# Designs tried in a protein design run: peptides against a protein of PDB entry 4LZF. Part 2

Target 1, 155 residues: chain A of PDB entry 4LZF
Amino acid sequence: GGRLVVFPNGTRKELSADGQTVKVMFFNGDVKHTMPDQRVIYYYAEAQTTHITYPDGMEVLQFPNNQTEKHFPDGRKEITFPDQTVKTLHPDGREESVLTDGTIIQLNPDGSKVIQFNTGQREIHTADFKRREYPDGTVKTVYSDGRQETQYPTG

## One batch from the design tools (peptide; aimed at target 1 K13 V24 F27 Y42)

Design b1_p9_2_s2 (made by RFdiffusion4, then SolubleMPNN; from b1_p9_2 with P1S R9P)
Fold by OpenDDE base, seed 5:
Structure b1_p9_2_s2 (fold): chain B 155 residues (1-155), chain A 9 residues (1-9)
Amino acid sequence: as target 1 above (155 residues)
Amino acid sequence: SEGPAPLPP
């Protein structure tokens, strides 16, 4: 059978009969599960947060507000917000947010911003201009000096 | 005895 170890500090450790699952219930209410697949599920009782660590270095944080954060071994972070927006933080400093309507917002390390609207329009923000690209091929640019340029699609 | 882990930053 399994084993139960009760420590003097109140921590309890449950081991499965096969030894593949270990559950530690700490005196502070935290719970640590070591699973057969070598993932470790740690529950922080006070914060009501679950932290899962995988043997490949992946980490998953689940917050009580339904936010989930994935920390990838390559340094990328993916945040799923309660509204189901997914924000990816790339190691190069690029940030990408995918909204529930399909809109994609990219923040580039150079400070530029690209919005891909669900309508097929694309907006590019740089230090020098804002540019709107339309599905028909029309491109409108508003420059920082106030100039505006419209480029019409090639027929 | 085992102790709880610190909260991640």
Scores: peptide ipSAE 0.143, ipTM 0.830, DockQ to the pose 0.157
OpenDDE base, seeds 1, 2, 3, 4: peptide ipSAE 0.139, 0.134, 0.140, 0.135; ipTM 0.828, 0.826, 0.828, 0.825

Design b1_p9_2_s3 (made by RFdiffusion4, then SolubleMPNN; from b1_p9_2 with R9P)
Fold by OpenDDE base, seed 3:
Structure b1_p9_2_s3 (fold): chain B 155 residues (1-155), chain A 9 residues (1-9)
Amino acid sequence: as target 1 above (155 residues)
Amino acid sequence: PEGPAPLPP
């Protein structure tokens, strides 16, 4: 059978009959679950935050405002904001945001920015120019020196 | 006995 241990400070420890699941209910209201797959689920009662750690080094944070953060073993981070925007932070310094309307915003380590609009238009920002690409193949470039160039589709 | 963990940063 399972076991229940009650400590003098009010902390309680429940062990499953197979010994594969352990639940600790701390005196402050925190709860720690160790699962058969070796993931650890920790609930912080005061902060109302859940922290999950996996054996491969992955971590998941769930906040009371519905924000979720995933920390991958390769150093990548994925943040789902309350508005359902998903932001990925890459180890090389590249950032990518996917908006709910399908717009993708990329920030590159060299300081360049790329916006892929849900309309099929693309905008590229560099130190030297701003460029707009249209679905029909038209490309408009505004250079830092004030020159403007339009490239028309071949067809 | 095991104590509660500190809050993550």
Scores: peptide ipSAE 0.164, ipTM 0.840, DockQ to the pose 0.143
OpenDDE base, seeds 1, 2, 4, 5: peptide ipSAE 0.155, 0.152, 0.156, 0.160; ipTM 0.836, 0.838, 0.837, 0.838

## One batch from the design tools (peptide; aimed at target 1 F27 V40)

Design b1_p10_1 (made by RFdiffusion4)
Pose (drawn by RFdiffusion4):
Structure b1_p10_1 (pose): chain A 155 residues (1-155), chain P 10 residues (1-10)
Amino acid sequence: as target 1 above (155 residues)
Amino acid sequence: ALDELAEDES
């Protein structure tokens, strides 16, 4: 029916009957679970933070302010902030934010960006211009040289 | 990275 082992230093280990699941309760209050599928779940008592390592290379951190960070094996990093904005950082430097109101912000490493407002408008920022596109088909552009252009709807 | 304690550590 399993075992409990208590070490001189105060660390406790609990093994399941099949030995597949191991729970370690460290003297300092940290808790580690090793699961049969080799997931490792580590709880940091003082920091009140959970770190989960998956066999496929994925790592997940849960912070006490309810922020979650996911690290994918390829280097991608996804952050869920407490407000539930999801921000994805790609290793090439691209950043994408999907806010809960529906706004999407795409940032390129060269500094260019595309913003998709929940209102249906779309903004594009490049080295040459800032452009705003409207649901009615109107396009407004401000160029680096200071000129401004309005492209009216066909209708 | 995971910062894990050794079981024999005090």
Fold by OpenDDE base, seed 3:
Structure b1_p10_1 (fold): chain B 155 residues (1-155), chain A 10 residues (1-10)
Amino acid sequence: as target 1 above (155 residues)
Amino acid sequence: ALDELAEDES
C-alpha cells in the first residue's frame, strides 16, 4: 500500500505503493509532485504558480492570470498571453508575435520590423523607410526624408 | 521550503 510520512513541522509526504509518485505537501502550502515520467511539478501557494520541469530540460510556468511560459532547452522562450497572443523569443534576439487574428509581427535584432497582416498585406519598417506591400503587387514606400514612392505591378 | 527532518508514519 501507499505510505504517508508526517514531519514535526507539518510537512506531509505521500508515497504511492509502487514508489513512482511522490507528493510533498509543505507546511507553507507549497506542493511538489514527482511523477512516473520524471516530471517534477512545483506549486507555489503564495504566487499560485505552477512550475513543471521535464527530464530534457524543458520548463513550463503557469501563472494565475492564465499566462503560460515555455522555456525550451535551446534557449527559446514561448509566451502565451491571457489574450492568446503567442510570443516567441529566439536565441538570436529575434522576436515573433502571432495574434489571434493571424497577424504576425517580427522584430529583428537590427531593429527592423515586419508585419504580415491577415489580409495578405505586408509592412516593413526600417530606419530609412516604411514599406507596404499589397497582394496585387503594388508597393508603397514612405522614406525618412518624407518622399513617397509607389511601384505598380506589371499590368 | 524543502524541509524533511524526522518523520512519523501514519
Scores: peptide ipSAE 0.063, ipTM 0.766, DockQ to the pose 0.122
OpenDDE base, seeds 1, 2, 4, 5: peptide ipSAE 0.050, 0.049, 0.060, 0.038; ipTM 0.722, 0.724, 0.759, 0.702; seed 2 fails the geometry check

Design b1_p10_1_s1 (made by RFdiffusion4, then SolubleMPNN; from b1_p10_1, 8 letters changed)
Fold by OpenDDE base, seed 2:
Structure b1_p10_1_s1 (fold): chain B 155 residues (1-155), chain A 10 residues (1-10)
Amino acid sequence: as target 1 above (155 residues)
Amino acid sequence: SLKLLDIFSV
């Protein structure tokens, strides 16, 4: 069977029979699980937040508002918001949001923005222009100087 | 900043 250790401060430590799982129940209500796969699951009772650390350096945070954050070893961060929007923060500064309707919003390090609409339309924002690309091949551009151009698919 | 509690914390 397993083993239970009770510390003077009220913390309890449970060891599985095989020794592969360790559960620590802290006096403050926090809980720490060390699993056979070497991941560590820590529950912060006051914050009601779960923090999972993996041996490869990945971390997962689960917040009480249903937000989840994945911190990848390469520095990438993926946030799933309560509304189920998924935002990816890349180490180079690029950000990508995938909305529930399929729209993809990309923010680039140079300040440009690209929106891929679920309708197939695409919008590009740069310092010099805003451009809308339509599924039929039509492209409308509004330049920063106020000039507007429309390019039709037939040239 | 969230920190893990030490089992030996007094």
Scores: peptide ipSAE 0.049, ipTM 0.734, DockQ to the pose 0.700
OpenDDE base, seeds 1, 3, 4, 5: peptide ipSAE 0.049, 0.038, 0.047, 0.045; ipTM 0.738, 0.722, 0.732, 0.735; seed 5 fails the geometry check

Design b1_p10_1_s2 (made by RFdiffusion4, then SolubleMPNN; from b1_p10_1, 7 letters changed)
Fold by OpenDDE base, seed 4:
Structure b1_p10_1_s2 (fold): chain B 155 residues (1-155), chain A 10 residues (1-10)
Amino acid sequence: as target 1 above (155 residues)
Amino acid sequence: SLKLLDILSS
């Protein structure tokens, strides 16, 4: 069967019969699980935070406020906020937030921003203008100098 | 945060 080792400091170590699962319950309340698939699940008792590390390099952080962060091996980070907004941070500096209503907000490394509304409208922000694209093909541009332009769909 | 290491358990 399994094995339980109790250390003098109060730490407890549980070993599965096959030795593939190890659970360490530290004296401070932290818990470390080593799983057969080699993922390591560490629970910080005081912070009530779970940190999972995968053999491929992926890491998952689960915070007590229900925020989850995924750190991918390619350097990408995905944050699921308590409100269920998902923000992806790309290695190139691009950020993408997907709101629960379907709105997508993209922040580009050049400082430009693109908002894709759930209505099908798209708004592009650059240093020079803000542009709104409508589903019907209409495009409205407000330039930094105050100039406004409307482009109508061809038809 | 740093993980707690237990030398006795590893």
Scores: peptide ipSAE 0.052, ipTM 0.768, DockQ to the pose 0.377
OpenDDE base, seeds 1, 2, 3, 5: peptide ipSAE 0.041, 0.047, 0.050, 0.036; ipTM 0.743, 0.730, 0.759, 0.724; seed 5 fails the geometry check

Design b1_p10_1_s3 (made by RFdiffusion4, then SolubleMPNN; from b1_p10_1, 8 letters changed)
Fold by OpenDDE base, seed 4:
Structure b1_p10_1_s3 (fold): chain B 155 residues (1-155), chain A 10 residues (1-10)
Amino acid sequence: as target 1 above (155 residues)
Amino acid sequence: SLQLRDIFSS
């Protein structure tokens, strides 16, 4: 059988019979599970937040507002917001948000912004211009100086 | 030893 250790401070430690699972119930309400697959599940009672760490360096945070964050070993971070928007933060500084409607918003390290609309339209924002690319090949550019340019598709 | 974590640490 497993064993239970109760510490003077109120912390409790449960160990499975095989020793592969350890559950620590801290006096403050926090709970730490060490699992057979070596992942560690830590529950912060006051914050009502779950933090899972994997042996490969992967980390998962689950917040009480239904937001989840994945911290990948390569430094990438993926945030799933309560509205189910998924935002990926890349180590190079690039950020990508995928909205529930399929729209993709990309923020590039150079400061440019690219929006891929679910309609197939693409919008590029730079310091110099805003450009809209249409599925038919039409491209409309509004430059920072106020000029506007339309490029028509070739038939 | 068994120690609490700080959610705001690191």
Scores: peptide ipSAE 0.181, ipTM 0.804, DockQ to the pose 0.140
OpenDDE base, seeds 1, 2, 3, 5: peptide ipSAE 0.175, 0.177, 0.180, 0.148; ipTM 0.801, 0.802, 0.804, 0.782

Design b1_p10_1_s4 (made by RFdiffusion4, then SolubleMPNN; from b1_p10_1, 8 letters changed)
Fold by OpenDDE base, seed 3:
Structure b1_p10_1_s4 (fold): chain B 155 residues (1-155), chain A 10 residues (1-10)
Amino acid sequence: as target 1 above (155 residues)
Amino acid sequence: SLQLRDIFET
């Protein structure tokens, strides 16, 4: 019941019997799948990239270097790099990277940066200082003017 | 309009 239709330019269209699945193979090697669940899968042959669009507005990009990007309807983007680092870009401008060792790096809209190390140490970067917080309660601060301060857990 | 060729129908 399915059909294969060939166009003069070399493009081919495969239609399922129920009409719910359509595969278009373009003359340039690109492929477009329209699926019963309403997702559309584009394969760009030259770039070797897959682009999936979902009816809710979600988009997924898969690159040949093993990088994947998810574009959420709310404007958030999630990038999984080849090294498996996951970076989230939020609509408010905040960026968060989770490294494979458990380290979390946050870039805030105000320009500050926070690093939460897997050891429990935390480092805060602002325009005025860099501060290292240790699990035992010790806090070391280096101010922009070069002054240093150490706060001990017992004073 | 472009002419189409039906290669097969299943």
Scores: peptide ipSAE 0.037, ipTM 0.719, DockQ to the pose 0.050; fails the geometry check
OpenDDE base, seeds 1, 2, 4, 5: peptide ipSAE 0.035, 0.033, 0.035, 0.035; ipTM 0.708, 0.701, 0.712, 0.710; seeds 1, 2, 4, 5 fail the geometry check

Design b1_p10_2 (made by RFdiffusion4)
Pose (drawn by RFdiffusion4):
Structure b1_p10_2 (pose): chain A 155 residues (1-155), chain P 10 residues (1-10)
Amino acid sequence: as target 1 above (155 residues)
Amino acid sequence: PDYPYDPPPL
């Protein structure tokens, strides 16, 4: 029916009957679970933070302010902030934010960006210009040389 | 013997 082992230093280990699941309760209040599928779940008592390592290389951190960070094996990092904005950082430097209101912000490493507003407007920033596209088909552009252009809808 | 302490980094 399983075992409990208490070490001189105060650390406790609990093994399941099949030995597949191990729970370690460290003297300092930290808790580690090792699951049969080899997931490792570590709880940091003082920091009140959970770190989960998956066999496929994925790591997940849960912070006490309810922020979650996911690290994918390829290097991608996905952050869920407490407001539930999801920000994805790619190793090449691209950043993408999907806010709860529906706004999407895409930032390129060269500094260019595309913003998709929940209002249906779209804004493009490049080295040459800033452009705004409207649902009615209107396009407004400000060029680096200071000129401004309005492209009116066909209708 | 004492059990080792082995936390992953944050």
Fold by OpenDDE base, seed 2:
Structure b1_p10_2 (fold): chain B 155 residues (1-155), chain A 10 residues (1-10)
Amino acid sequence: as target 1 above (155 residues)
Amino acid sequence: PDYPYDPPPL
């Protein structure tokens, strides 16, 4: 059978019979699970937040507002917001947001921005222009100097 | 024995 250890401070430690699972119930209501796969699950009672750490360095945070954050060993972060938008932060500084309607917003380290609309239109923002690309091949560019140019599809 | 005195911080 398993073991239960009750400490003077009120913390309780449960050991599985096989010794592969450890559950620590802290006096403040926090809970720590050490699992056979070596993942560690922290539950913070006051914050109602779950923090999972994996041996490879992966971390998952689950917040009470339904936000989830994944921290990958390569430095990438993935945030699922309560509205189910998924934002990926890449180690190179690039950020990508995928909206529930399928729109993709990319923020680049150079300050440029690319929006891929769910309509198939694409908008590129740079220091020099804003450009809208249409599915039919039309491209409209508004330059920073106010000039506007339309390129019509060929063929 | 392993005695967890304090919970980890968030």
Scores: peptide ipSAE 0.088, ipTM 0.788, DockQ to the pose 0.468
OpenDDE base, seeds 1, 3, 4, 5: peptide ipSAE 0.086, 0.087, 0.087, 0.075; ipTM 0.790, 0.785, 0.781, 0.759

Design b1_p10_2_s1 (made by RFdiffusion4, then SolubleMPNN; from b1_p10_2 with P1M D6E)
Fold by OpenDDE base, seed 1:
Structure b1_p10_2_s1 (fold): chain B 155 residues (1-155), chain A 10 residues (1-10)
Amino acid sequence: as target 1 above (155 residues)
Amino acid sequence: MDYPYEPPPL
């Protein structure tokens, strides 16, 4: 059978009969659940936050406002905001946000920004210019010095 | 051996 250990501080530890599951109920209401697959589920009672750690190094945070954060073993982080925007932070410093309307915003380590609009238009921002690419192949560039160029699609 | 645990930091 399983066993229950009650510590003097009020923490309780439940062990399954097979020893594969361990549940620690801390005196403050926090819970630590170790599963047979070696994932560990932390519940922080005051913060109402769930933190799952996996044996491969992945971590998942679930906040009471419905924000979810995934920390991948390769250093990548994925944040799902309450508005369902998904932001990915890459180890190289690149950031990508996918909006609910399908718009993708990329922030690059060099400071450039690329917006892929749901309309098919793309906008590229650099230190030197802002460029708008249209679905018909037209490209409009506004340079930082005020110069403007329009490249027309080939017919 | 069982040890009394402290809550992990958030």
Scores: peptide ipSAE 0.071, ipTM 0.774, DockQ to the pose 0.432
OpenDDE base, seeds 2, 3, 4, 5: peptide ipSAE 0.062, 0.064, 0.068, 0.052; ipTM 0.765, 0.767, 0.790, 0.723

Design b1_p10_2_s2 (made by RFdiffusion4, then SolubleMPNN; from b1_p10_2 with P1G D6N)
Fold by OpenDDE base, seed 3:
Parts: structure tokens; C-alpha cells; sequence
Structure b1_p10_2_s2 (fold): chain B 155 residues (1-155), chain A 10 residues (1-10)
């Protein structure tokens, strides 16, 4: 059988019979699970937040509002928001958001932005212009000076 | 014995 240790401060520690699982129930309500696969699951009772750490350095945070954050060993962060939008923050500063309708928004370190609409249209924002690319090949550009230019497809 | 961790930022 397993073992149960009860500490004077009220913390309880349960060890499985095989010793592969350890559950600590802290006096403050927090819970720590050490699993056979070496992941550690920590539950913060007051914050109602779960923090999972993996031996490869991966970390997962689950918040009570249903937001989930994944912190990858390479420095990349992936956030799934309550509305199910997924935002990826890359180590180079680039950010990409995928909306539930399939729209992709890319923010570049230089400040430019690219939107890939689910309709196939693409919009590019720079310091100098906003450009809309249409599926038929038409391209419309509005420059910072107010000039507008249309490039028509050649068929 | 074991002590609880510090809470993460919310």
C-alpha cells in the first residue's frame, strides 16, 4: 500500500505504493502532484490556477478564466484566450494571432502588420502605406501622403 | 517538511 504522512502544520503527503506518484496537499489548500512522467502539476488554490512543468522545460499555465499559456523551451509563448483566439509570441518579437474565423494577424518587429483574411484578401500595413490585395489580383494602395494607387490584374 | 510555492502573477 501507499503511505500517508500528516505533518504538524496540516500538510498531507500521499505516496503511491509504487512510489511513482506523490500528492502533497498543503495547509493553504494548494496541491502538488509529481507524476510518473516527471511532470509536476501545481494547483494554486486561492488563484485557482494550475501550473504544469515538464522535465524538458515546457510550462503550461491554466487560469480560472479558461486562458491557457504554453511556455516553450525555445522562448516561444502560445496563449489561448477565453474566446479561443490563439496568439503566438516568437523570440524574435514577431506575434501571430489566429482568430476563430481563420483570420491571421501578424505583427512584425519593425512595426508592420499583415492581415490574412479568411476571404483570401490580404492587408499590409507599413509606415508608408496600407495595401489591400484581392483574390482576383487587384491591389489597392493608400500611401501616407494620401495618394491612392490601383494595380489591376492582367488576366 | 514541504511548503507551498509562491503564487504566480495573475
Amino acid sequence: as target 1 above (155 residues)
Amino acid sequence: GDYPYNPPPL
Scores: peptide ipSAE 0.213, ipTM 0.801, DockQ to the pose 0.391
OpenDDE base, seeds 1, 2, 4, 5: peptide ipSAE 0.198, 0.186, 0.210, 0.158; ipTM 0.786, 0.786, 0.797, 0.759

Design b1_p10_2_s3 (made by RFdiffusion4, then SolubleMPNN; from b1_p10_2 with P1A D6T)
Fold by OpenDDE base, seed 3:
Structure b1_p10_2_s3 (fold): chain B 155 residues (1-155), chain A 10 residues (1-10)
Amino acid sequence: as target 1 above (155 residues)
Amino acid sequence: ADYPYTPPPL
């Protein structure tokens, strides 16, 4: 059988019979759970937050508002917001957001932005212009000086 | 953001 240790302060430690699962229930409500697959689950009672650490360096945070953050060993972060938007932060500073409607927003380290609309339209924002690309091949550019240019598709 | 783990005493 397993073992239960009860400490004078009220903290409890449960060990499975095989010793591969260890659950510490702290007197403050926090929980540390070590699993057979070597992941460690931390539950912070006051913050109602779950933090899972994996042996490969992966970390997963689950917040009470249903936001989830994944921290990858390579430095990439993936945030799933409560509205189910998924934002990826890359180590090079590039950010990509995928909206629930399929729209993709890319923020580049140089400050430029690219939006891929679910309609197939694409919008590019730079310091010098905003450009809209249409599925039919039409391209409209509005430059910072107010000039507008339309490039028509060659059928 | 990250939440640092500081375990209570046993």
Scores: peptide ipSAE 0.105, ipTM 0.793, DockQ to the pose 0.069
OpenDDE base, seeds 1, 2, 4, 5: peptide ipSAE 0.103, 0.100, 0.102, 0.103; ipTM 0.800, 0.783, 0.791, 0.800

Design b1_p10_2_s4 (made by RFdiffusion4, then SolubleMPNN; from b1_p10_2 with P1M D6T)
Fold by OpenDDE base, seed 3:
Order: sequence, then C-alpha cells, then structure tokens
Structure b1_p10_2_s4 (fold): chain B 155 residues (1-155), chain A 10 residues (1-10)
Amino acid sequence: as target 1 above (155 residues)
Amino acid sequence: MDYPYTPPPL
C-alpha cells in the first residue's frame, strides 16, 4: 500500500503504492500534487489559486475569479478572462483579443490597432488615420488633419 | 522537509 508521513510541523505527505503520485498537504493549507506525468499541481490555500507546471515549461494559473493564464515555453501568454475574452500576448509585443462575439482586436508593436468586427467590417487605427473597411468594398478614411475620404467599390 | 511555495500575485 501507500505511505503516510506526518511531520512534527503538521505537514503530511501521502505516497501512492507505486510511488508515482505524491500529495503534500502543508501546514498552511497548501497542497502539492506530483503526478505520474511529471506535472506539478500546486494549490495556494489562502489565494485559492492553482498553479500547474509541466515538464516542458508550460505553466497554467487558475485564479478564484475564474481567470486562467497559460504561460507557454516560447514566452507567449494566453489569458482567458472571467468574461471568456481570450487575450494572447506574443513575444514580439503584439496583443490579440478575441471577444465572445467573434470580434478580434489586434494591438501592434508600432502602436497601430486593427479591429475585425463580427460583421465583416474592419477598422484600422494608425497615427495618421482611422480607416473603416466595409464588406461591400467601401473604405472610409478619417485623417488626423480632419480630412475625410471615401473609396467606393467597383461597379 | 518540504515547505510551501511563495504564492503568485493575482
């Protein structure tokens, strides 16, 4: 069978019979699970937060407000907010948010912003202009100097 | 003896 070790400080360690699963229940209420697949699941009792670390360097944080963060080995981060918006932070500084309605918001390292609406419209923001592209091919541009230009679709 | 980790910030 398994083993139970009880330490003088109140920490308890449970080992499975095969030794592949280890559960440590710390005196402060934290819990650490070492699994057969070598992932480590750590529960912070006071913060009510779960931190999973994988042998490949992947990390997952689960917060009590239902926010989840995935930290990929390549430096990319993916945050799922409580409202289920998913934000991806790329190592190059680009950020992309996917809203529940399908809208995609991209923030580029150069400061430009692109919104791909669920309607098929796209809006581009730069230092020089704001441009709206419509599904029918119409493009409307408002320049920083206040000038407005409309490009009509062919036909 | 094992000890608790430092909690990450929210």
Scores: peptide ipSAE 0.233, ipTM 0.819, DockQ to the pose 0.326
OpenDDE base, seeds 1, 2, 4, 5: peptide ipSAE 0.073, 0.224, 0.078, 0.230; ipTM 0.775, 0.814, 0.776, 0.817

## One batch from the design tools (peptide; aimed at target 1 Y44)

Design b1_p11_1 (made by RFdiffusion4)
Pose (drawn by RFdiffusion4):
Structure b1_p11_1 (pose): chain A 155 residues (1-155), chain P 11 residues (1-11)
Amino acid sequence: as target 1 above (155 residues)
Amino acid sequence: HAAVLARIAAA
């Protein structure tokens, strides 16, 4: 029916009957679970933070302010902030934010960006211009040289 | 382990 082992230093280990699951309760209050599928779940008592390592290379951190960070094996990093905005950082430097209100912000490493407002408007920033596109078909652009342009709807 | 603590401290 499993075993409990208590070490001189105060660390405790609990093994399942099949030995597949191991739980380690460290003297400092940290808790580690090793699962049969080799997931490792580590709880940091003082920092109140959980770190989960998956066999496929994925790592997940849960912070006590309810922030979650996911690290994918390829280098992508996905952050869920407490407000539930999801921000994805790509290794090439692109950033994408999907806010709960529906706004999407895409940032390129060259500094250009595309903003998709929940209102249906779209904004594009480039080295040459800032552009706003409207649901009615109107397009407004401000160029680097200071000129402003309005493209009216066909209708 | 140190890298994880550094990450927690950064947060």
Fold by OpenDDE base, seed 3:
Structure b1_p11_1 (fold): chain B 155 residues (1-155), chain A 11 residues (1-11)
Amino acid sequence: as target 1 above (155 residues)
Amino acid sequence: HAAVLARIAAA
């Protein structure tokens, strides 16, 4: 069957009967789980944070404020904020945020920004202008020099 | 959150 090892310092180690699961309960309250699927789950008691490492190199951090961070092997990072906004940080420097209402905000490495509103409107921000695109095909541009231009849809 | 990744206690 399973077995329990108790160390002099108070740390306890539980081994499953099949040896596939190991749980170490450290004297400081930290916990380490080694799972059959090769995940390693660390619980840091003081920080109340869970850190999961996967055999492919992926890592997941779960914080006490309900924020979750996924670190992918390709360098991409995905952050789920407490408000459930999901932000993806790409290796090329691009950032994308998906809000709970469906709005998507993209920050590009060149400093430009694109907002895709849940209404179907899109707004593009550059150093030279702000442009609003409407579902009907209308496009309104405000240039940095103060000029405004409206382009009407075809038809 | 780098500080959170400190080493856990030793057995």
Scores: peptide ipSAE 0.058, ipTM 0.735, DockQ to the pose 0.097
OpenDDE base, seeds 1, 2, 4, 5: peptide ipSAE 0.056, 0.055, 0.055, 0.057; ipTM 0.733, 0.734, 0.734, 0.737; seed 4 fails the geometry check

Design b1_p11_1_s1 (made by RFdiffusion4, then SolubleMPNN; from b1_p11_1, 10 letters changed)
Fold by OpenDDE base, seed 1:
Structure b1_p11_1_s1 (fold): chain B 155 residues (1-155), chain A 11 residues (1-11)
Amino acid sequence: as target 1 above (155 residues)
Amino acid sequence: DEEIKEEIEKF
């Protein structure tokens, strides 16, 4: 059968009969599960937060406000906000947000910004200009010096 | 809290 260990501080440790599962119930209400697949599921009782760690270094945080964070071994982070926006933070400093309407917002390490609208329009922001690209091939550019240009699809 | 102290009892 399984084994139960009780500690002086009230912490309890349950071991499965096969030794593959360990459940620690801490005196403060925290719970730690070590699973047969070697993932560790930690529940922080006060914060009501679940933290899962995987053998490959992947981590998943689940918060009571319905936010979820994934921390990948390569340093990438993926945050799903309560509104279901998904933000990816890349190791190179690039950030990408995907909105529920399909709009994609990219922040590049050089400070430039790209917005891909759900309408098919694209907007590019750089230090030198702001450019709007339309589905028909029209491109409107406003330069930092105030100059404006429009390029038409017919050339 | 991840601290585990000494064992009192095994079952």
Scores: peptide ipSAE 0.041, ipTM 0.706, DockQ to the pose 0.118
OpenDDE base, seeds 2, 3, 4, 5: peptide ipSAE 0.035, 0.039, 0.040, 0.038; ipTM 0.698, 0.704, 0.687, 0.698; seeds 2, 5 fail the geometry check

Design b1_p11_1_s2 (made by RFdiffusion4, then SolubleMPNN; from b1_p11_1, 8 letters changed)
Fold by OpenDDE base, seed 4:
Structure b1_p11_1_s2 (fold): chain B 155 residues (1-155), chain A 11 residues (1-11)
Amino acid sequence: as target 1 above (155 residues)
Amino acid sequence: MEEVLKEIESY
């Protein structure tokens, strides 16, 4: 069967019968759980945070406020906020946020921003202008100098 | 790890 090892400081180590599961309950309340699939689950008692590491290098952090962060082996990070907004941080510096209403906000490395609204409208922000694209093909541009331009789908 | 205080089989 399984084994329980108790240490003088109060730390406890549980070993499954097959030896594939190891649970260390530290004296401070932290827990380290090694699973048969080789993922390691860390629970930090004081922070009430769970940190899962996977053999492929992926990491998952779960915070007490219900925020979750995924760290992918390729350097990408995905943050699910308590409000369920999902923000992806790409290695190239691009950031993408998907709001619960379906709106997508993209921040590009060049500083430009693109918003894809749930209405089908799209807004592009650059150093030179803000442009709104409408589903009907109308495009409205407000330039940094205050000039405005409207392009109609029919020309 | 530290020295084992005790070990329990089949807990």
Scores: peptide ipSAE 0.091, ipTM 0.791, DockQ to the pose 0.026
OpenDDE base, seeds 1, 2, 3, 5: peptide ipSAE 0.087, 0.083, 0.074, 0.076; ipTM 0.788, 0.785, 0.775, 0.771

